Peptides against a protein of PDB entry 6J54. Designs and how they scored, part 32

Target 1, 223 residues: chain A of PDB entry 6J54
Amino acid sequence: NENLFASFIAPTMMGLPIVTLIIMFPSLLFPTPKRLINNRTISIQQWLIQLTSKQMMAIHNQKGQTWSLMLMSLIMFIGSTNILGLLPHSFTPTTQLSMNLGMAIPLWSATVFTGFRYKTKTSLAHFLPQGTPALLIPMLVIIETISLFIQPVALAVRLTANITAGHLLIHLIGGATLALLNINTMTAFITFTILILLTILEFAVALIQAYVFTLLVSLYLHD
Target 2, 42 residues: chain B of PDB entry 6J54
Amino acid sequence: QFQFTGIKKYFNSYTLTGRMNCVLATYGGIALLVLYFKLRSK

## One batch from the design tools (peptide; aimed at target 1 Q96 M99, target 2 L32 L35)

Design b2_p11_3_s4 (made by RFdiffusion4, then SolubleMPNN; from b2_p11_3, 8 letters changed)
Fold by OpenDDE base, seed 5:
Structure b2_p11_3_s4 (fold): chain B 223 residues (1-223), chain C 42 residues (1-42), chain A 11 residues (1-11)
Amino acid sequence: as target 1 above (223 residues)
Amino acid sequence: as target 2 above (42 residues)
Amino acid sequence: QEVLLALLLLQ
């Protein structure tokens, strides 16, 4: 009986952590184009990147569009790692809260500080919604300040929790399916069908979480 | 366009400058309260 | 708009 949390332990080989190799592996799946007309696979990849780039940068002006490369690299990285993490017995780096906080906090800080540096008036005004009654102004400013500091935590926890929960469900339903094979074949077939549907859902969740993470970072920049 | 006079010109929840000043005033008030309690404890 | 989108994505 394997521990349900065994897949979340940082893998080591010969006493050396191989997490670095796992993190770098998705980058190998996206080679840079070297031709004007590339093969079908690279062309589709570039097309998808362009579409997502246009969608995400639509809310940004020329100054905000300078972050396009960073945001696109982030979504590709998180998306690729999440999808690869759904492989059986694989380690998903994005299930580690430390990694997600390590990404969320610097990016959040960069967006907030950039806002204060170049849009000081607008950034300070965001702590008070327009049309607020005068009596509620102090309390609302405090709440908005607390909300600002919760943003990076919520960003990291959302990604971590959704991916981790998905992995746990796959393992639990998978284990139940195996246990039911010798008890009731019909019930085992039903649970196996649920497992397949769940895995498909987790692929979608993996992509959505990558998009949401990057989009929220982008929105903080737009503010 | 809202035309405010007096104190409302500088502290309002409708104009960008007014909102900014309200935020700064709130932070200033909190800082003064913290300072007051710190000095009171001595 | 940004706050509403953020809240929807928090669910």
Scores: peptide ipSAE 0.053, ipTM 0.800, DockQ to the pose 0.028
OpenDDE base, seeds 1, 2, 3, 4: peptide ipSAE 0.025, 0.029, 0.035, 0.021; ipTM 0.735, 0.737, 0.814, 0.746; seed 4 fails the geometry check

Design b2_p11_4 (made by RFdiffusion4)
Pose (drawn by RFdiffusion4):
Structure b2_p11_4 (pose): chain A 223 residues (1-223), chain B 41 residues (1-41), chain P 11 residues (1-11)
Amino acid sequence: as target 1 above (223 residues)
Amino acid sequence: FQFTGIKKYFNSYTLTGRMNCVLATYGGIALLVLYFKLRSK
Amino acid sequence: SSSIAAIHLLL
């Protein structure tokens, strides 16, 4: 009975303040120069695009490359609005589940209507995988179509659920330091757990590769 | 001029990308179950 | 009422 942890009961609030200012703000962190040689703080933002525009370009290699100049604007928005919210009292718009159901469905249904306006037969004849055996036709086409309509829900719920799960362990491991007016040796170990956990919460950039890239496989497979 | 800089890009891919009516239908129906539960309290 | 306001904002 040496080290007794403590806890504080308090409501964890994901309130909703004025949002249309908070959305526009990580657009003016990135400027654009009208000059040849640039000023060494855009120049490491202009080099960071020319890397990851060479990985969502190399798989597709079609006339579906026209679509890929928009998919690098989808990686900078939720690459920034997940990184800004690690600050002390900031508010992330990709915490709420509302706009992610508007980021998945206008993009996911922009992919099944891409081959339906050009191919019109063999886009969802991709439901036919192989040289058809006879004992498993109805066990297949009720499976590979129930794992198609999962995809918009499987794209937007995997983003909101773990971004806000990174904010609660920031508060609850951090709020147990403030309520630790018991023995002071264990206060530093909870603090050291925090400053490791904030390094893991820079996997908020690593969860934007898993949004643009399973939108490219959900685009490269249909088209 | 927030238009003609990206007007060539719109009618290229908004043929399939501007289908927010399915989002508007799935959003407008999602407005109907929450007003109804508060009506029945 | 906070979900209704988030759907109004979405629409």

Design b2_p11_4_s1 (made by RFdiffusion4, then SolubleMPNN; from b2_p11_4, 5 letters changed)
Fold by OpenDDE base, seed 1:
Structure b2_p11_4_s1 (fold): chain B 223 residues (1-223), chain C 42 residues (1-42), chain A 11 residues (1-11)
Amino acid sequence: as target 1 above (223 residues)
Amino acid sequence: as target 2 above (42 residues)
Amino acid sequence: EAEIAAVLLLL
């Protein structure tokens, strides 16, 4: 079992935590443009960022659109780290719950505080759904309050669980495929096919989880 | 669209103000209960 | 929007 989780141990070199360098590495993949007409790769990258930005910020008013830079940086960071984590023998920082909580709690608190600051009446009213029977009001308010505090935990756990489970499954099936090559080549071929399909799925999951995380933060801001 | 009279005007689950008042009343009630038990324990 | 958030929370 220790070998299964070996890929999730924080890497160190000469006793120094290289995790900080790994976390900062994705920023190098998104250089700032210096020309009016950039290279093809940079142009495509900026085009994708603009498309995703327009989609995510469509639900927000002009004041909410000020968060566009933060939300886009978040999705690019999580997405890039998740995709890079699918490289063989790579460490994925987003598999660490501490990392994801470190992102979720501040972002959640910021959205909640901004909501209470600028839309106090609406924010307080969100603790009670419309049309609730009078007798159920106290219970429902309590449940909704608990639900609010579960939000940052749900954000962090969802991202952590999905990425971690995917990596574990790839390692397990990959290891099984290698072991079966010497035992039964036919079964090894089947497991290898499953591994390929799973890898494709994990690429999709990596992007979807980044999107969902950012989208939920955006939705909490809209409320 | 909804016309409420009496106490329902201030405490309802349909209007924004009514919902806010219900939430505040619930929190106030819980706070009073906690205060009651705290004072009772002393 | 609240419904969408609820569905996404369940995912």
Scores: peptide ipSAE 0.071, ipTM 0.841, DockQ to the pose 0.027
OpenDDE base, seeds 2, 3, 4, 5: peptide ipSAE 0.044, 0.039, 0.061, 0.070; ipTM 0.842, 0.843, 0.846, 0.834

Design b2_p11_4_s2 (made by RFdiffusion4, then SolubleMPNN; from b2_p11_4, 6 letters changed)
Fold by OpenDDE base, seed 1:
Structure b2_p11_4_s2 (fold): chain B 223 residues (1-223), chain C 42 residues (1-42), chain A 11 residues (1-11)
Amino acid sequence: as target 1 above (223 residues)
Amino acid sequence: as target 2 above (42 residues)
Amino acid sequence: LDEILAVLLLL
């Protein structure tokens, strides 16, 4: 069991947390443009950011678009960390539940608080769906309140579980392929093919989870 | 569109104000129950 | 939004 989870241990060197440097590393991949016409790579990055920004903020009015910078920074951070985490022998900070809770709880609290501050009547009304029979109102309000408090937990656990499960599966199948190379090369080739297909899937999952995390935060803000 | 009279005007599941009042009434009821049991224990 | 949330919660 220790060998299976060894890749998820926070790396330290000489007692200093290298985790801080790993978290800060994705910021170097997104330099600020200084020219009107930038390099091809920077232009492609900006184009992708603009496309994702337009898609994410399409559901919001002008007041909700104030959160565009924060939501875009969040999706770029989670997406970049998840993709970089697929490198061999790399540590992915988003596999740690503590980190994901550290992002989910403040963002969720901010969205809920913003909703109550500017849209108090609508936010309170969301605890009761329209058309509910009168006798079921108290129970349904309680259930909806509990559902609200589960949102940050579900948000953090979803991201953690999907990324962690992908990493574990790649590690296990990768280890099995290496072990089978000395036993049966034909079987090892089949398992290696599965590993390649799985890695492609994990690239997609890494981007989707970043998108879903940011989208849910955006939807909670919109209410 | 909905014409409610009496208590249903303030407590309904169709209007925004009615839904808000139902939520507040539910929270108020729970708070009163908690307060009752807390005072009873003392 | 409830349907969209339901689909996203299942993912």
Scores: peptide ipSAE 0.215, ipTM 0.832, DockQ to the pose 0.026
OpenDDE base, seeds 2, 3, 4, 5: peptide ipSAE 0.176, 0.154, 0.176, 0.210; ipTM 0.834, 0.835, 0.835, 0.827

Design b2_p11_4_s3 (made by RFdiffusion4, then SolubleMPNN; from b2_p11_4, 7 letters changed)
Fold by OpenDDE base, seed 5:
Structure b2_p11_4_s3 (fold): chain B 223 residues (1-223), chain C 42 residues (1-42), chain A 11 residues (1-11)
Amino acid sequence: as target 1 above (223 residues)
Amino acid sequence: as target 2 above (42 residues)
Amino acid sequence: LDEILSVLLLL
């Protein structure tokens, strides 16, 4: 069991925290364009960023669109780290709850405070849905307040749990495949096929979780 | 568009201002309850 | 938002 969780231990080398380098590494994969007509790879990247930006910021007004850079950088960071984490012997920082809480709590608080600052009436009104019977108003306001404080926790835990669970499944199925190689080659082959399908699924999950994380942050900003 | 008079003008679940006031009243009530129990304990 | 959040909770 300890060997199973060994992949989630923060790596260090010679007492130095190499985790910082791992976190910074995805930034090297996205160079800034220097030309009007860039290389095909850079052009595709910029095109994808533009498409995702238009999709995510479509719900925001002019003031909300100022967050476009932050949200796009966030999705690129989480997405790239999640994909790179699927490499063998790799460490995924987003499997650490501390990392995700460190992102979720500040972003959530920023969106909530921004809402209260610029849209005070609307933000306060969100604690009470329209058309609520008078007798249920106090209880519903309390529930909605609790729901607000659960948002950053759910945001962080969702990302952490999905990525971590995916890594665990890959490890377990991989281990089972190796164990079955000398017992039954046919079953081992089937298990290996499942492993391949699972890895493909985890690539999709990695991107989806990055998108969901950023989308929810943007939705909290929009209220 | 709903037109309310009296207390319903300020405390309703349909208008934006009414909803805001209901929320503030709820928080105020909770604060008073907490204060009451704190003063009662001493 | 609550309906969207409910769907996202399934992911």
Scores: peptide ipSAE 0.217, ipTM 0.827, DockQ to the pose 0.027
OpenDDE base, seeds 1, 2, 3, 4: peptide ipSAE 0.214, 0.186, 0.163, 0.185; ipTM 0.831, 0.834, 0.836, 0.835

Design b2_p11_4_s4 (made by RFdiffusion4, then SolubleMPNN; from b2_p11_4, 6 letters changed)
Fold by OpenDDE base, seed 5:
Structure b2_p11_4_s4 (fold): chain B 223 residues (1-223), chain C 42 residues (1-42), chain A 11 residues (1-11)
Amino acid sequence: as target 1 above (223 residues)
Amino acid sequence: as target 2 above (42 residues)
Amino acid sequence: SDLILQVLLLL
């Protein structure tokens, strides 16, 4: 059991935190374009970023579109780290709750405070749904307030739990395949096939979770 | 478009201003309750 | 928007 969770321990080398290098590594995979006509790989990357940017910022007005750079950088960071984390024996920073809370809480607070500053009436009115019966107003406002404070926690935990669960499943199924190799080769082959399918699923989950994380932050800004 | 008069003009769940006032009134009520219990304890 | 948020919260 301890061996299973060993992959989630923050790696250090000679007492130096190499976690910083791991976090910075995905940035090397996305170089800035230097030419008007770039290489195919860079062009595809820029195209994908542009498409996702248009999709995410479609709900925002001119003021909200100023957050485009932040949101795109966030999705690229989380997505790339999640994908790289699927490598065997690799450390995924987004499996650490501290990392995700460190991203979620500031971004959430920034969106909430921005809403209160520039859209005070709408933000305050958001605590009470339209058409609420008069007797339920106080209780519903309290519930909605509590819901607001749960948002950053849910945002961080969702990302952490999904990525962590995926890692655990891959390790467990992988370990099972190795154990069954000398016992029953047929069952080991079936288990290995499941492992392959699971890894493909986790690639999709990694990207989806990155998108959901950024989208929710964006939606909090839009209210 | 709803037209309200009297207290319903300021406190309603349909208009934006009415909803805002209801929220503020709720927070004010909670604050008063907290203050009451704090003063009662001493 | 609220409905979308609720759906996303279930994921």
Scores: peptide ipSAE 0.276, ipTM 0.835, DockQ to the pose 0.027
OpenDDE base, seeds 1, 2, 3, 4: peptide ipSAE 0.270, 0.243, 0.245, 0.249; ipTM 0.847, 0.849, 0.853, 0.851

Design b2_p11_5 (made by RFdiffusion4)
Pose (drawn by RFdiffusion4):
Formats: C-alpha cells, sequence, structure tokens
Structure b2_p11_5 (pose): chain A 223 residues (1-223), chain B 41 residues (1-41), chain P 11 residues (1-11)
C-alpha cells in the first residue's frame, strides 16, 4: 500500500464552438509564392509534396492520373487539422463524426461511378474472381458485396474513432497529474508517460497515409 | 476568380465527384430520426 | 444534435 493512484471525475467535453473559422485557419499556414527561388520556409513545404506526389502517382499509371492532383490536397488538410490540435487548448474539426461522413461518401461514390461511365460491365464484373467453381457462387456474391458497402463506413469511422481516442488519454493521464497531491515521486512518471504519449500522437500524420492510400486502392481496383 | 483557376478541373471530375446528393439523402434522412426522438422525448 | 446541426451547415 505505498503508491495510491488517484482519479478525478469530470465531464470530457467535445463541445462545438464556431467551426467555420477553425476550418479555414490551416489554409493560411501554407503560402504560395509567385517567384522562382523561394524563401526557405515554403521551400521545405514544396519539397515535402514532391515526395508524396511520387507515391500516389506510381501505382496508377493511366489516364486516371488526372484524379491524383486532388488526392494530395486531401492529405494536407487532415494532415494539418490533426496536427494542429495537439496544442494546449485547440479544437480539431476531424473530431466530430459529421464531416467525415461527408469526406467518405462524396469520394467513395465518386469511384464506383467512374468505371460505370466508361466500362459499364466489367467494373462490377470484378465480382467474378476466377475460373468459377460450382459449390460457392451464392456464398461468394453475398460476401463480396457486403464487403463493398462497408467501405464508406469503413473509411470514415476508422478516422474519427482513434483521433478522439488520442485526446482522452491526453486528458486522463494528464488530469491524474493535477489530482496527485499524494506522494510526489509518482507524479514525474505519469508526466514522463505523457511526453512519450505525445510522441505517439504524432501518428496523426501516419493516419493520413491510411486515408489517401486506401482511397487509391479503392480507386485503382475499380479503375 | 476562385472559379477560373480551377474551372478546368471541375467539369473533369465533378461528373462523378459532385454526387453529394447521396450525402444529402443520407444526411437529410439522418435529420429525421433525431427530431422524432425528441418529439417522443 | 450538435453533430446534426454541423452536418446541416456543411450541406
Amino acid sequence: as target 1 above (223 residues)
Amino acid sequence: FQFTGIKKYFNSYTLTGRMNCVLATYGGIALLVLYFKLRSK
Amino acid sequence: LSSLVFFLLLL
């Protein structure tokens, strides 16, 4: 009975303040120069695009490359609006589940209607995988179509659920430091757990590769 | 002039990308179950 | 309710 942890009961609030200012704000963190040689703080933002525009370009290699100049604007928005909210009292718009159901469905149904306006048969004849055996036709086409309509729910709910799960362990491991007016040796170990956990919460950039890239496989497989 | 800089890009891919009516239908129906539960409290 | 109001505003 040496080190007794404590806890504080308080409501964890994901309130909703004025949002249309908070959305437009990580657009003016990135400027655009009308010059040849640039000023060494855009120049490491212009080099960070020319890397990851050479990985969502190399798989497709079609006349579906026209679509890929918009998929690098989808990686900078939720690559910034997940990184800004690690600050002390900031508010992330990709916490709420509302706009992610507007980021998945206007993009996911922009992919099944891409081959249906050009191929019209063999886009969902991709439901036919191989040289058809006889004992498992109805066990297949009720499976591979129930794992198609999962995909817009499987694209948006995997982003909202773990971004806000990074904010609660920021509070609750951080709020147990403030309510630790008991023995003071264990206060530093909970603080040291925080400053490791804030390094893991820069996997909020690593969860945008898993949004643009399973949108490219959900685009490269249909088209 | 927030148009003609990206007007060549719109009619290229908004043929399939501007289908927010399925989002508007799935959003408008999602308005209807919440005003109904508060009506029945 | 706040998420529905924000989704209506997004539409």

Design b2_p11_5_s1 (made by RFdiffusion4, then SolubleMPNN; from b2_p11_5, 6 letters changed)
Fold by OpenDDE base, seed 4:
Structure b2_p11_5_s1 (fold): chain B 223 residues (1-223), chain C 42 residues (1-42), chain A 11 residues (1-11)
Amino acid sequence: as target 1 above (223 residues)
Amino acid sequence: as target 2 above (42 residues)
Amino acid sequence: LSEGLLLLTLL
């Protein structure tokens, strides 16, 4: 049991947390463009960022477009950390709830405060859906208020749970495969095949969760 | 266009202003209730 | 908000 969760312990060397370096490592994979025509890798990265930016920021006005840098950096950070976490013997910072809360709460707060600052009437009106029966108004306003405060928690927990569950499943299936190698080779082969398919799925999940996290932050900004 | 008259003009679930007022009224009511219980317990 | 809730439900 201890071995199952050992991979989620924040790594330290000589008592110093190297998790900081691990968190900063993905930034090295995205160098700043220095030329008008960059190499293929940077060009692809910029193209992907541009496409994603156009899709995500299309719903925002000019003030919302100011968040483009933040949202693009967020998706790149979460996506890269999630993908790197699938490397063998790697630590994924996004499996830590504290890390995800550290991202979710400030971003959520910023979106909420931005909404109240620039669209006060609309933001307040969002606590009551249109067409609500008069008798249900007080209760529904309370529910919507609670729902608002659940948003940062949902952002953090969704990302944490999805990535952590994927890592645990890979570990369990991998362990089962190794255990079955000397017991039943055929079954071990089946479990290994499942492991491969699961790994492919986790690559997709890693990117999807990064996108979802960023999209929801963007959506909360738009309200 | 929903044309409301009287109190429904200010408190409705269809107009933006009406919804805002309903939300504020709800928060105000809750605040008053909390205040009432706080003063009652005092 | 409704779209956000739908996304929260689906994802």
Scores: peptide ipSAE 0.150, ipTM 0.840, DockQ to the pose 0.030
OpenDDE base, seeds 1, 2, 3, 5: peptide ipSAE 0.181, 0.139, 0.124, 0.157; ipTM 0.836, 0.838, 0.838, 0.830; seeds 1, 5 fail the geometry check

Design b2_p11_5_s2 (made by RFdiffusion4, then SolubleMPNN; from b2_p11_5, 6 letters changed)
Fold by OpenDDE base, seed 1:
Structure b2_p11_5_s2 (fold): chain B 223 residues (1-223), chain C 42 residues (1-42), chain A 11 residues (1-11)
Amino acid sequence: as target 1 above (223 residues)
Amino acid sequence: as target 2 above (42 residues)
Amino acid sequence: LDEALLLLLLL
């Protein structure tokens, strides 16, 4: 079991946490443009950011669009870390539940507090669905309150579980493929094909999970 | 669109104000129950 | 939003 989860241990050198450097590394991949017409690579990157920003903020009013910078930075951070984590022998900080809870809880709390501060009546009314029978109102309000507190946990666990499960499958099938190379080359080729298909799927999952995480935070903000 | 009279005017599941009042009433009721059991345990 | 939230929760 230790060998299975060895890739998920936080790396340290000389007792110093390299995790901080790994977390800060994705920021180097997104330089700030200084020219009106930049290089092709930077232009494509900025275009993608603008497209995702327009899609994410289409739900919000102008007041809610103040969160655009925070939400876009979040999706770029999670997306970049998840994609970089698919490199061989790399460490992904988003596989750690502590990291995801550290992002989910403050962002969720901020969205809930902003909702209660500026839209108090609508936010309180969301604890009771419209048209509920009068006798079921107390029970349903309690259930909806519990559902609210499960949101940050579900947000963190969803991201952690999806990324961790993908990494485990890649490592297991990859290890099995290497072991089968010396036993049966035909079966090793089949397992290798599955590994390639799985890695393509994990690239998609990495981007989707980043998008879903940011989208859910955005939806909680909009209420 | 909905015309309610009496207690249903303030406590209904259709209007925004009615839903808010129902939520506040449920929280208030739970708080009172917790307070009652806390004082009873003393 | 409940339908969209449910779909996203299932993903």
Scores: peptide ipSAE 0.173, ipTM 0.836, DockQ to the pose 0.028
OpenDDE base, seeds 2, 3, 4, 5: peptide ipSAE 0.137, 0.130, 0.149, 0.169; ipTM 0.838, 0.840, 0.840, 0.833

Design b2_p11_5_s3 (made by RFdiffusion4, then SolubleMPNN; from b2_p11_5, 6 letters changed)
Fold by OpenDDE base, seed 1:
Structure b2_p11_5_s3 (fold): chain B 223 residues (1-223), chain C 42 residues (1-42), chain A 11 residues (1-11)
Amino acid sequence: as target 1 above (223 residues)
Amino acid sequence: as target 2 above (42 residues)
Amino acid sequence: LDDGLLLLLLL
């Protein structure tokens, strides 16, 4: 079991937390532009950021647009860390539930507090769906309240579980492929093909999970 | 347009104000129940 | 939004 989960242990060098450097590394991949017409790579990157920003913030009014910077930084951070984590023998901080909870809980609480601050009546009314029979109102309000408090946990667990499961599958199938190379080359070729397909899937999952996490935070903000 | 009279005007699941009042009433009821059991245990 | 939110919660 230790060998299976060895890739998920937080790395340290000489007792110093190198995890901090790993978390900060994605920021180097997004330099700030200094010219009106930047390099081709930076221009493409900015274009993608603007495209995703317009898509994500289309559901919000002008007041909600103030969260655009936060949400875009979040999706870029999670997306970049997830993709970099697919490198061989790399550590992905987003596989740690503690980190994901550390992001989910503050963002969720901020969205809930902003909702109660500016849209108090609407936020309180969300605990009761429209058209509920009178006899079911107390029970449904309780269920909706519980559902609200499960949201930050669901955000963190969804991201953690999907990324961790992908890493485990790549590790297991990769290990099986290497083991089968010396036993049956034909079977090893099949498992290698599965590994390639799985790797492509995990690239997609890495981006989708970043998008879903950010989108759900945005939806909670919109209420 | 919903026309409610009496208590249904303030406690309904169709209007925004009615839904808010129902939620507050539910929380108030739960708080009173918790308070009752807490005082009973003493 | 409720149906979309529910679908995203199930993903």
Scores: peptide ipSAE 0.163, ipTM 0.846, DockQ to the pose 0.028
OpenDDE base, seeds 2, 3, 4, 5: peptide ipSAE 0.103, 0.111, 0.151, 0.135; ipTM 0.843, 0.849, 0.850, 0.838

Design b2_p11_5_s4 (made by RFdiffusion4, then SolubleMPNN; from b2_p11_5, 6 letters changed)
Fold by OpenDDE base, seed 1:
Structure b2_p11_5_s4 (fold): chain B 223 residues (1-223), chain C 42 residues (1-42), chain A 11 residues (1-11)
Amino acid sequence: as target 1 above (223 residues)
Amino acid sequence: as target 2 above (42 residues)
Amino acid sequence: LGDGLLLLLLL
């Protein structure tokens, strides 16, 4: 149904890709502080970033903590875009698989290469779980190798599928609610209640998926 | 903690070095198989 | 990586 996926079409104005502006817009919501004591909104924002940073980087050593800026920017970007995408008639860039692959593949590659560069022995050893029976070693190494290459795909698809599915459900239930207003008001009320609950869930999913994406990248870096 | 002798010293699933060697051996084996079939086809 | 892979499988 072309109508169902109309919200996922990349918007353009006069043939110009305004998608670029949409992607850049969340950066305006996170201004850099200029004062020692900032206003309330910036202070709260920085506090949240610090808390998430401490939690996310707790598993890393000092060298791994150098990735803190990258990982925090990633979670803030994905989280903000997902939340903004829940606005009515808004376009969510993270519903595009190409967008998510564009993030997942480079980040995954960077973590894998970093692992092989600084922890070559450990990285190679991870292709074989500890304590594996001798006869199963070749098969398990192959499976683990395949698993490695599935990681970037899984990152992108997981984020895309969760956000896209949520948006589709909101549109479908919302459309059904409007259609039922003139048919059966009682049923429309029920569907509207479901829509509200679903919307709350999607807000949570938006943040969780951002966190999961960033966390998995962090875990791959940790090796 | 583990004491291995003979071939198990270098190829085991418990030590870091042993696991690495097993992985390399597996990749080497696959590469040799691919090479064999490639040469056989020619 | 082991724990991360398990988490990946569960998600």
Scores: peptide ipSAE 0.149, ipTM 0.843, DockQ to the pose 0.031
OpenDDE base, seeds 2, 3, 4, 5: peptide ipSAE 0.112, 0.102, 0.131, 0.087; ipTM 0.843, 0.843, 0.843, 0.832

Design b2_p11_6 (made by RFdiffusion4)
Pose (drawn by RFdiffusion4):
Structure b2_p11_6 (pose): chain A 223 residues (1-223), chain B 41 residues (1-41), chain P 11 residues (1-11)
Amino acid sequence: as target 1 above (223 residues)
Amino acid sequence: FQFTGIKKYFNSYTLTGRMNCVLATYGGIALLVLYFKLRSK
Amino acid sequence: SAISEVHFLFT
């Protein structure tokens, strides 16, 4: 009975303040120059695009490359609005489940209607995988179509659920420091756990590669 | 002028990308179950 | 506050 942890019971609030100012704000963190040589703080934002525009370009290699100049604007928005919210009292719009159901469905159904306006047969004749055996036709086409309509729910719920799971361990490991007016040796170890956990919460950039890229595989497989 | 800078891009891919009616239908029906549960309290 | 989230999804 040496080190007794403590806890504080308090409501964890994901309130809803005025949002249309908070959305527009990580657009004016990125300027655009009308010059040749630029001013060494856009110039490391212009080099960071020319890397990851050479990885969502190399797989497709079609006349579906026209679509890829919009998929690098989808990586900077939720690459910024997941990184801004690590600050002390900031508010992330990709915490609420509302706009991610508007980011998955007008993009996911923009992919199944891409081959249906040009191929019209063999886009969902991709449901036919191989040289057809006989004992498993109805076991297959009730499986590969129930794992198609999962995809818009499987694209938007994987983003909201772990972004807001990073904010609760920020509060609850951080709120146990404030309520640790018991023995003071264990206060520094909970603080040291925080400043490791904030380094893991820069995997909020690593969860945008897993949003744009399974949108490219959900685009390169249909088209 | 927030248009003609990206007007060549719109009618290219808004043929399939501007289908927010399925989002509007799945959003408008999602408005109907919440007003109904508060009506029955 | 959940009605306002559904109105924001509809808009």

